Peptides against a protein of PDB entry 1IK9. Designs and how they scored, part 75

Target 1, 211 residues: chain A of PDB entry 1IK9
Amino acid sequence: MERKISRIHLVSEPSITHFLQVSWEKTLESGFVITLTDGHSAWTGTVSESEISQEADDMAMEKGKYVGELRKALLSGAGPADVYTFNFSKESCYFFFEKNLKDVSFRLGSFNLEKVENPAEVIRELICYCLDTIAENQAKNEHLQKENERLLRDWNDVQGRFEKCVSAKEALETDLYKRFILVLNEKKTKIRSLHNKLLNAAQEREKDIKQ
Target 2, 207 residues: chain A of PDB entry 1IK9 as posed
Amino acid sequence: MERKISRIHLVSEPSITHFLQVSWEKTLESGFVITLTDGHSAWTGTVSESEISQEADDMAMEKGKYVGELRKALLSADVYTFNFSKESAYFFFEKNLKDVSFRLGSFNLEKVENPAEVIRELIAYALDTIAENQAKNEHLQKENERLLRDWNDVQGRFEKAVSAKEALETDLYKRFILVLNEKKTKIRSLHNKLLNAAQEREKDIKQ
Target 3, 195 residues: chain B of PDB entry 1IK9 as posed
Amino acid sequence: MERKISRIHLVSEPSITHFLQVSWEKTLESGFVITLTDGHSAWTGTVSESEISQEADDMAMEKGKYVGELRKALLSVYTFNFSKESAYFFFEKNLKDVSFRLGSFNLEKVENPAEVIRELIAYALDTIAENQAKNEHLQKENERLLRDWNDVQGRFEKAVSAKEALETDLYKRFILVLNEKKTKIRSLHNKLLNA

## One batch from the design tools (peptide; made by RFdiffusion4, then SolubleMPNN)

Design b2_p13_5_s3 (from b2_p13_5, 9 letters changed)
Fold by OpenDDE base, seed 2:
Structure b2_p13_5_s3 (fold): chain B 211 residues (1-211), chain C 211 residues (1-211), chain A 13 residues (1-13)
Amino acid sequence: as target 1 above (211 residues)
Amino acid sequence: as target 1 above (211 residues)
Amino acid sequence: DKEKELEELVEKS
């Protein structure tokens, strides 16, 4: 089961933050349980897959698009732009919400909720879920932080090896050229010496022919 | 102001999870506000720096050690080993907690709490704090995840450059040796040719002398 | 080319 808790403001009670809990299996499309609380009272309702399909049909909206709107409204609260407005009557237990566009507001959904007999239990469980989520997120943060530190070390190690490889390549080239120059100079000196010996031998022959 | 919410079990009500909120400025040593709730009622008390100092003195415990025990008890709940036991009387509003060691239990602290007139406000604020903490932790997780992905790309890029540098170093060495061998062989051929010319010149001289 | 560079390096040394 997946769950999301969001804070919402009701049109009837804008000064009192309410909490909207939505619980579902795999997808919101399959239906969901909605719970509303003000920290003292709680109200719960179940929305079936058939109700979601019917509401989409009644709106002449494609089901996937409708579920996408439900997800934005119910899992994010009003959103940062107050695009969604929430209404609840404690008398009728009727919950409905609207999407506010620039020129048009329309009802996105409506649910009959039932007052919970033991709201403290629902509130305790909600707080427990929040604390569990905090603990899970903290553990994930600590893991990601350790992985970041590992990856940074590994990057520094490879970077240091790369810099050493670049320097070693340049040093190798320089050293090989120096060694090659020494050997080639020795061979050039030997060639010059042999040419001088040939010149001397030719000069001696020219002297022997001249008697 | 720093805050921690933990779940605790009271000796008097072990079936009902209670929530212990502790709020403090900079350090727990400077004093703290403690709030207890069962999701329906709430109780609050303030513990001063002077009370903490007095309790440490009464226990003949060094203040820093005592504050360290308070931190373990109040910020982590009972802990995973049930080392800390919590007691609360709704009648007297007296809260006390004990440290349970193998052979000895001792009272670690005791606080008079006051029943909150509007517990729903305290509970709503507590849930808001939990939701804010979840949002902050999620943002941190998303940031750390993006940094991990960046560091992994950067590592792969440097690793690929390093491997290319290693291969280029080996290729350079091989290429330089091949080129050097070609030039050296040319010089060796020239030396051999010059030696043969010297030998022929010496043989011709020996013929001319015998003639 | 690099043979000539190596030869020129050896001629200058």
Scores: peptide ipSAE 0.022, ipTM 0.842, DockQ to the pose 0.842
Fold by OpenDDE base, seed 5:
Structure b2_p13_5_s3 (fold): chain B 211 residues (1-211), chain C 211 residues (1-211), chain A 13 residues (1-13)
Amino acid sequence: as target 1 above (211 residues)
Amino acid sequence: as target 1 above (211 residues)
Amino acid sequence: DKEKELEELVEKS
């Protein structure tokens, strides 16, 4: 089961924060349980897959688009842009919400809720879920932090090896050329020496023929 | 201000989860505000730095050790080992807790609490804090995840460059040796040719002298 | 190894 809790403000009670919990299985499209609380009272309603389909049809909206709008309204809370307005009557237990655009507002949906007999139990469970989520997120943060530190060490190690490899390549090239030049110069000197001996032998032979 | 919320079980009400909030400035040693709730009622007490010092003295415990035990009891909640037992009387508003060791249990501390007139406001604020903490932790998780992905890319890039550098070093060495052998063999061939010419010239000169 | 092989190649001429 997936769950999201958000803060909302009701038009009828704008001075108090309400909490909207939505619980669903795999997809919001399959239906959901909505819970509203003010920290003293709680109200719950179940919305079926068939009701979601009917609401989409009544709105003349494609179901996937409608579910997408429900997801934004019910799971994101009142975003900073007040794009969604929430209304609830404690007398009728009727919850409805509107999408406000620049030039157009429209009712996005409505639900009948039932007053919970033991709101303290629902509130305790909601707080428990928040505390569990905090603990899970903290454990994930600690894991990601340790991984980041590992990856940074591994990067520094390979970077240092790479820089050493570059320097070693340049040093190798320089050393090999120096050694090669020494050996080649020795061979060039030997060639010059042998050539001079040949020239001298030819000059001596020309002297011996001239007697 | 720092804050921690934990779940506790009261000896008098073992079937319901209570929530223990502790709020403090910088260090728990400087004093704290304790809040207890069952999701319907709330109780609050303020513990001063002087009261913490007095409790440490009454226990004949070093203050830093005492504060360390308070931190474990009040900020960690009931750990899985049930090391701390919590008691609260709704009639007297007296809260006390015990540390349970294998062979020894002792009262660690006690506080007078006052019943909150508007528990719903305290509960709403507690839920708001949990939701804010979840949002902050999620943002941190997303940041750490993006950093991890960046570091992994950077590692792969440097690793690939390093492997190419290793291969290029080996290839350079092999190429330089091949080129050197070619040039050296040319010089050796020229030396052998010049040596043979010298030997032939000497043999011809010896023939000319015998003639 | 390659250096020694090169030196031996140079000495053998």
Scores: peptide ipSAE 0.020, ipTM 0.842, DockQ to the pose 0.375; fails the geometry check
Fold by OpenDDE base, seed 4:
Structure b2_p13_5_s3 (fold): chain B 211 residues (1-211), chain C 211 residues (1-211), chain A 13 residues (1-13)
Amino acid sequence: as target 1 above (211 residues)
Amino acid sequence: as target 1 above (211 residues)
Amino acid sequence: DKEKELEELVEKS
């Protein structure tokens, strides 16, 4: 079962932070359990898939779009402070919420809740869930941090090898050219020497012909 | 101010999860505020640095070691299920806890708490803190995940450059040697040609002398 | 190896 807890403000009690817990199986569309608490009292209701479908039909909204709005209203937590208005009557246990647009507000949904007989149990379970979520997130953070440190080491190692490879390539090129120039110069010197010997031999032959 | 919330079980109420909140400034040694709740009632006490020092002295324990035990008892959350035993009298508001070793239990500390007049406010604030911590940890997780993905990309990029550099080094060496061999062979051919011309000139001179 | 092969190639010419 998936669960989300959000802070909300009720229009009737704007000074008292309320908590809205929504619990569902796989998708919000399949229905959900909604729990409202002020830290003293709690109210719970079950919303079926059929009720969600009926509310979507009554709104003339496509079901997937309606569920998308429910998700934003009920699961987003404190979205931007005024897009969704929450109303609850403790007397009637009637919960409803509206979407506020610039020039128009419209009712998005309404649910009858039931007052929980043992609100402390619901509140304790809610706190337990929060603490479990904190522990899971902390463990995930520690794991991700260790992985980041590993990846950074691995990056530094490869970077260092790459830089050494670049330098070694440049050094190799320079060394090979130096060696090649030396050998080429030796061969050029030998060619010049042989050419001079040929010139001398030709000059000697011309001297021998001239007697 | 730092804060830690932990689940505890009271010896007197083992079926009801209680929550122990500890709040402190910088170090637990400087004193702390302790809050106990069952999700309906709450009890709070302030423990001063002087009280911590006195408890350490009464135990004949070094203060840093004592604070280390307080940290394990009060902040570790659910450590292994039975190392610390928590006791609370709702009548006297007396809270004490013991460290259980294999063969001996000893009192680690005791505090007088006060019943909170508005427990719902304390509980709401506690839930708010949990939700804030969840949000912070989620944001940190998302950040660490993005950094992990970045580091992995950066590693792959450098690895690919490194492999290209290795291959380019080998290719460069091979190409330079091939070019060098070609030029050397040309020079050697020219040397051989010049040497043959010298030999021919010498043979012609020997023919001219025999002539 | 390649250097020695190059030297041998340089000597043989």
Scores: peptide ipSAE 0.021, ipTM 0.843, DockQ to the pose 0.401; fails the geometry check
Fold by OpenDDE base, seed 3:
Structure b2_p13_5_s3 (fold): chain B 211 residues (1-211), chain C 211 residues (1-211), chain A 13 residues (1-13)
Amino acid sequence: as target 1 above (211 residues)
Amino acid sequence: as target 1 above (211 residues)
Amino acid sequence: DKEKELEELVEKS
């Protein structure tokens, strides 16, 4: 089961933060349970997949697009743009929300809720869920931090080996060329010496023929 | 101001999860505000630095050690070991907690609380703090995840360059040796050719002298 | 060593 809790402001009580809990299985499209609380009272209702489909049809909206609007309205809270307004009657337990566009406001959906007999249980469970979520996210943060530190060490190790490899390649090339120049120069000297011996031998022969 | 909310179980009401909020400035040793709630009622009290010091002295415990025990009791909730037990009287508003060791149980501290007139405000503020903490931790998680992905890419890039550098070093050494063998063989062939010419010239001279 | 190995390779060839 997935769950999201958001803060909302009711048009009827703009000074009192309310909390909207939505719970669903796999997808919001399959239906959901909605719970509203002001920290003293709580109200709950169940919305079926058939109700969501009917509301999309009544709006002449494609179901996936309508569910996308429900997700923005019910799971994001009042985002920084007051794009969604929430209304609730404590007398009728009727909850409805509107999408406000620049030149058009329209009702996006509505739910009949029921007042919870023991709101303290709902509130305690909601706080427990928040604390569990905090603990899970903190454990993930600590894990990711340790992994970041490991990856940074591993990167530094490979970078240092790479720099040493580059330097060692340049040094190897330079050393090999120096050694080969020495050996080649020795062979060139031997060639020059042998050539001079041949020239001298030819000059001596020319002298011996001339008696 | 720092804040921690934990779940506790009261000895008097073991079936009902209670929430213990502790808020302080910089260090718990400087004093704190404690708030208890069951999701319907709330109770609050302020503990001064002087009260903490007095309680440490009464226990014949070093202040830093005592504050360390307070931190474990009040900020960790009932950890997996029932090392700390919590007691609260709704009639007297007296809160006390005990440390349970294998062969010894002792009172670690006690606070006089006051019943909050509007518990809904305390509960709403507590839920708001939980939701803000979730949002902050989620943003940190998303940041750390992106940084992990970056570090992994950077590691793979350097590792691939390092492997190419190692292979290129080995290839360079092999290529240089092959080229040098060719050049040296050419010089050796020239030396052998010149030596043979010298031997032939010496043999011809020996024939001319015998003639 | 590698210089001697190169000289020996060049001597054997």
Scores: peptide ipSAE 0.023, ipTM 0.842, DockQ to the pose 0.705

Design b2_p13_5_s4 (from b2_p13_5, 10 letters changed)
Fold by OpenDDE base, seed 5:
Structure b2_p13_5_s4 (fold): chain B 211 residues (1-211), chain C 211 residues (1-211), chain A 13 residues (1-13)
Amino acid sequence: as target 1 above (211 residues)
Amino acid sequence: as target 1 above (211 residues)
Amino acid sequence: DEKKRLEELVEKA
């Protein structure tokens, strides 16, 4: 089961933060349980997959688009742009919400809720869920932080090895060329020495022929 | 201001999860506000730095150690080991807690609370704090995840460059040796050729003298 | 030592 809690403000009680809990299985499209609370009273309703389908049809909206709008309205609360307006009558237990666009406002949906007999239990469970979510998110944060620190160490290690490899390549090239030049110069000296011996031998032979 | 909410179970109401909120400035040692709720009623008390000091003195405990025990009791709730037992009288508004050790249980502290007139406001604010904390932790998780993905990419990039550098070093060494051997063999061939010419010239001169 | 090894490698080649 998935769950989301959001803050909403009711048109009838704009000074009182209400909490809208939505609980669903796998997808919001399959239906959901909606719970509204003001921290004293609670109201709950179940919305079936068939009701969602009927609401989409009544709105002449494609079901996937309608569910997408429901997700935005019910799972994000009143976003920063007041795009969704929420209404609830405590007398009739009728909950409805509207989407506000620049030039058009329209009713997006409505639900009948029932007053919870023991609101304290619902509120405690809601707080428990929040605390569990905080603990889970903290554990995830600690894990990600440790992994981040590990990756940074691993990066620094490879970076250091890479820099050493670059320097070692340059040093190797320089050393090999120095050794090469040394050995080649020795061979060049030997060639010059042998060539001079040949020239001297030829000059001596020319002297021996001339007596 | 720092805040922590924990779940506790009261000895008088073991089936009802209570929530213990502690709020403090900078350090718990400087005093704190304690709030208890069952999701219907709320009770609040203020504990001063002087009261904490007096409680430590009454217990004949070093203040830092006492504050350390308060932190464990009041900020972690009933840990998994039932090390702390919580008691509250709704009639007297007297809250006290005990530390349970293997062979010894002792009262760690006690506070007078006052019943809140509008518990719904306190409960709403508590839920708001939980939701804000969830949002902050989620934003931190998303940030850490993105950073983790970045570091992993950076690691893979440097690792790939390092492997290329290793291969390039080996290839450079092999290429330089091949070129070196080629040029040295040419010089050796020239030395051998010149040496043979010297031997032939010496043999011809020895023939010319015998003639 | 390494010069001698290079020379020996060159002599054996």
Scores: peptide ipSAE 0.018, ipTM 0.850, DockQ to the pose 0.617; fails the geometry check
Fold by OpenDDE base, seed 2:
Parts: structure tokens; sequence; C-alpha cells
Structure b2_p13_5_s4 (fold): chain B 211 residues (1-211), chain C 211 residues (1-211), chain A 13 residues (1-13)
């Protein structure tokens, strides 16, 4: 089961933060359980896949688009720009919400909720879920932090090896050239010496012919 | 202000999860506000720095050690091994907790709490804090994940450059040796040719003398 | 370039 808790403001009680819990199996499209609480009372309702499909049809909306709107409304609360408005009557237990566009507001959905007999249990479970989520997220943060530190070390190590490889390549080239120049100069000196010996031998032969 | 919410079990109500909120400024040593709730009722109390110091003195404990024990008890709940036991009387509003050692249990602290008139407000604020903490931790997780992905890319890029550098060093060495061998062989051939010319000149001179 | 540099070094030697 997946779950999201968000804070919402009701049009009837704008000074009291309410909490909207939505729980579902695999996809919100297959239906969900909705719970509303003010920290004292709680109300719950179940929305079936058939109700979601019917609401999408009634709105002439493609089901996937409608579920996308439900997800934005119910899982994020009002949204970043008060795009969604929530209404609840404690008397009728009727919950409905609207999408506010620039020029038009329309009802996105409505649910009949039932007052929970033991709201404290629902509230405790909600707080437990929040605390569990905090613990899980903290564990993920610690893991990711350790991995970041590992990757940074590994990057520094490879970077250092790369810099050493670059320097070693330049040093190798320079050293090889120096060594080869020495050997080549030795061979050039030997060639010059042999040429001089040939010139001297030719000069001596020219002297012997001249007698 | 720093804050921690934990779940605890009271000896008197072991089936009902209670939530213990502790809030403090900078350090727990300077005092704290403690709030207990069962999701329906709430109780609050303030513990001063002087009370903490007095409790440490009464226990013949060094203040830093005592605060360390308070931190373990009050910020983690029962602890991983039920090391801490919590007691609360709704009648007297007396909260006390014990440290359970293998052979000894001792009272670690006791606080008079006051019943909150509007527990729903305290509970709503507590849930808000949990939701804010979840959002903050999610943002940290997303940031750390993006950094991990960046560091992994950067590592792969440097690793690839390093491998290319290693291969380029080996290729450079091999290519330089091949080129130098060619040049050295040319010089060796020239030396051999000059030696042969000198030998022939010497043989011709020996013929001319015998003639 | 490296070949030409090598050739020039060998010619200057």
Amino acid sequence: as target 1 above (211 residues)
Amino acid sequence: as target 1 above (211 residues)
Amino acid sequence: DEKKRLEELVEKA
C-alpha cells in the first residue's frame, strides 16, 4: 500500500490546518482510501475504481488525465498556487474539491466520508507513519551521503592517477628523446670519423701516384 | 529551536503509542520543553537548566553525562532494547522515566506536565512538523541523488580519460621505439658501407704495392 | 608533427 499525507485548508475552516491522507494499492486509478483529520476528529471514505471512472466520464475527461488531476489535488494539498480548493461539511460528512483555473473553477471530485469512532487511533497511526517516513528518509540520506563521500574519494583518486599519467607521458617522451639523441650522436660521430679516414686514404693515394 | 518527536510506550498504557516531543534551544543542557500526546490529549512541561543541573547533582552524575542520558531517553524513545521505561499518570500529570540496566533500574528523571487545553492544536502542529521534516528530507535526498549522479558521470569521464592516457603512453613508447630503430638502422647501414669502402681501399693499396 | 620533430632532431644530430 502506498500512502501520502498532505496538509489542506478547508474553505469552512481556513484557520485550522487539516490533514488529508490518501492510501492506495499500486495506482490511485484502482481506487483509494481518503482520511481527513483536524487533529481531534477524523473522517474516512473509500473511493472505488468504478467511482473514479464514473467521475472521469461525467467530466468528459480521459481517465488517465483525471487520475493525474486527482493525484495533484489529493497528494500535494492545495498545490503551490492554491490551484485546488477543499470543502468539507462536518454535518453531512461531504468532502469536495475544486480546481481553480484563471477564468473557471470546476469541481474535480466529491466523496462521502464517515466519522471515525476512534480518531485518536487514526491520528496515532498517521503520526507513526510520518515518523517511519522520517526514519526511512534519514536512512536514505545517510546512505546517499556516504556514497557521495565514496564517489568523491574515488574521483580524486582517479584524477590524481590521471594527472600522474599525463606527467609520466610527457616525461617518457622527453627521456626517450634525450636517450635517442645521445645514441644518434654517437653514430654520427662514427660516420664522420670513417669519412675522414676515407678522405685521408684518398689523399695518400694521390701522393703515391705523384714520383 | 531544535525538536525531536519519538514514539514511546507508557507502563500504564502499553497498548497505546504515545508521542514524546522534546524541543530545545541550541542544547538540551540549557533546558527543554516536553510534550506528551496520545493523539487525543496532550500534556506539556518545561524543564529548566537549573532542574537539569539539580537532577544531575542529585544523581551524583556529571552534567554532560546526565544530559547524554536524557538525550538517549527522550529523543530516541525506549531505545533499541527497551533500555528506557516511561511512566505517566494522567491524574497527577506526573511523568517519569527509568533506565533499565541488567541488574538495576533507576529513575533518570521526572517532570510535572500540564494538560493542554487545546490538544488538537498541539497535535496539528506536531503533524505539520513531521510533514515539514519529510519535505526537507525529501529535498535533501533529491539533492544528494543528483550529486551522486553528477559524481558518477565525472568519475566515468576521468576514468575514460585516464584509460586513454595509459593507452596513449604505451602507444607513444611503441611508436617512438619503432621510429628510432628505423633511424638507427639507417646509420648502422651507413657505418657498414663506410667500413667496407675503407677495407676495399686498403686492399687496392696492397695490390699497388705488390705491383 | 611528432614525426617531423623526430626527423629534425635526427637531422640535427
Scores: peptide ipSAE 0.018, ipTM 0.850, DockQ to the pose 0.471; fails the geometry check
Fold by OpenDDE base, seed 3:
Structure b2_p13_5_s4 (fold): chain B 211 residues (1-211), chain C 211 residues (1-211), chain A 13 residues (1-13)
Amino acid sequence: as target 1 above (211 residues)
Amino acid sequence: as target 1 above (211 residues)
Amino acid sequence: DEKKRLEELVEKA
């Protein structure tokens, strides 16, 4: 079961933060349980897949698009843009919400809720879920931090090896050229020496023929 | 102001999860505000630095060690080891907690609380703090995940460059040796040719003298 | 030693 808790402001009580909990199995489209609380009272309702389908049809909206609007309204709270307005009657237990566009507001959805007999249990469970979520996120953050520190060390190690490899390649080339120049110069010296011996032998032979 | 919320179980009501909020300015040692709630009622008390010092002295414990025990008891909840037992009287508003060692339990601290007149406001503020903490931790988690992905890319890039550098070094050495062998063989062939010319010239000179 | 190895490589070639 997936769950999201959001803060909302009711049009009837704008000074009192309310909390909207939505819980669902796999997808919000398959239906959900909605719970509203003001920290003292709680109200719950179940919305079926068939009700969601019917509301989409009544709005002449594609089901996936409608579910996308439900997700924005019910799971994101009043985002920074007051795009969604929430209304609740404590007398009728009727919850409805509107999408506010520039020049037009329209009802996006509505739900009949029931007052919870033991709101303290609902509130405790809600706080427990928040604390569990905090603990899970903290554990994940600590894990990611340790992994980032490991990756940074691994990067530094490879970077250092790479720099040494570059330097070693340049040094190898330079050293090989120096060694080869030395050996080649020895061979060139031997060639020059042999050439001079040949020239001298030819000059001596010309002298011996001339007697 | 720093804050921690923990789950606790009261000895008097072990089936009902209670929530213990502790808030402090810089260090727990400088004093703190303690708030207890069951999701319906709330109780609050203020503990001063002087009270903490007095309790440490009464226990014949070094202040830093005592504050360390307070932190474990009040900020960690009942950790997995039931090391701390919490007691609260709703009638007297007296809160006390014990440290349970193998063969000895002792009172670690006690506080007089006051019943909050508007518990719903305290509960709403507590839930708001939990939701803010979740949002902050989620944002941090997303940031760390993106940084992890960046570090992994950077590591792969350097690793690939390093492997290419190693291969290029080996290839360079092999290529340089091949080229040098070719040039040296040319010089050796020239030396052999010049030596043969010298031997032939010496043989011809011996023939001319015998002639 | 490496000079000798280079010379030997050159002599064997």
Scores: peptide ipSAE 0.019, ipTM 0.850, DockQ to the pose 0.642; fails the geometry check
Fold by OpenDDE base, seed 1:
Structure b2_p13_5_s4 (fold): chain B 211 residues (1-211), chain C 211 residues (1-211), chain A 13 residues (1-13)
Amino acid sequence: as target 1 above (211 residues)
Amino acid sequence: as target 1 above (211 residues)
Amino acid sequence: DEKKRLEELVEKA
């Protein structure tokens, strides 16, 4: 079961932050449980897949698009853009919300809720869920932080090895060229010496023939 | 201001999860505000640095050690080890907690609380703080995840460059040796050819003299 | 080691 808690402001009580909990199995489309609280009272309702389909049909909206709007309205909380307006009657336990576009507001959905007999239990469970989520997220943050530190060390180590390899390659090339030039120059000197000996021998023979 | 909310179980009401909020400036030692709630009622008290010092003195405990115990008791929540026992009287609004050691339990601290007139406001603010903390931690998690993915890519890139550098160094060495051997062999062949020419010239001169 | 290997290669060459 997935759950999202969001804070909302009701049109009827804009000064009192309300909390909207939505709980669902695998997808919101299959239905969900909605719980509303003001920190004193709580109201809960179950919304079936059939009710979601009916609301989509009543709106003449494609079901996937409608569920997309439900997800934005019910799970995003009041984002800074007042795109969604929430209404609740404590008398009728009727919850409805509107999508506000530039020129038109339209009802996006409506649900009948029931007043919870023991709101304190619902509130405690809600707070427990928040605290559990905080603890899980903190543990994940600590894990990711340790992993980042490890990855950074590993990067520095391989970078240092790479730089050493580049420098070692350049040094090797330079050393090899220097050594080979020395050997080649020695061989060139020997070739020059042998050529001079041949020239001298030829000059001596030409002198011996000329007597 | 720092804040920590923890769930606790009161000895008097072990079946009802209570929430203990502690709020402090820079250090817990300088004093704190404690708030207790059961999701219906709330109780708040302010604990001064002088009260903390007095409790430490009454316990004959060094202040730093006492504050360390306060931090563990009040901020850790009920860890799985029932090291701390929490007591609260709704009649007297007296909150006290004990540290349980193997053979001895002792009172670690006590605070007078006051019943909050509007517990719903305190509960709403508490839930708001939890939701804000969740959002902040989620944003941090997303950031750390993106950073991990970046660091892993960067590591793979430099590792790949390092491996290529190693291979290129070995290939360079091999190629240089092959090329130099070819040039050296050519020079050796020329030296051998020149020596043979010198030997032949010397043999011809010896024939001309014997003649 | 590399120096010896170079010298051996030059002598064998």
Scores: peptide ipSAE 0.016, ipTM 0.850, DockQ to the pose 0.425; fails the geometry check

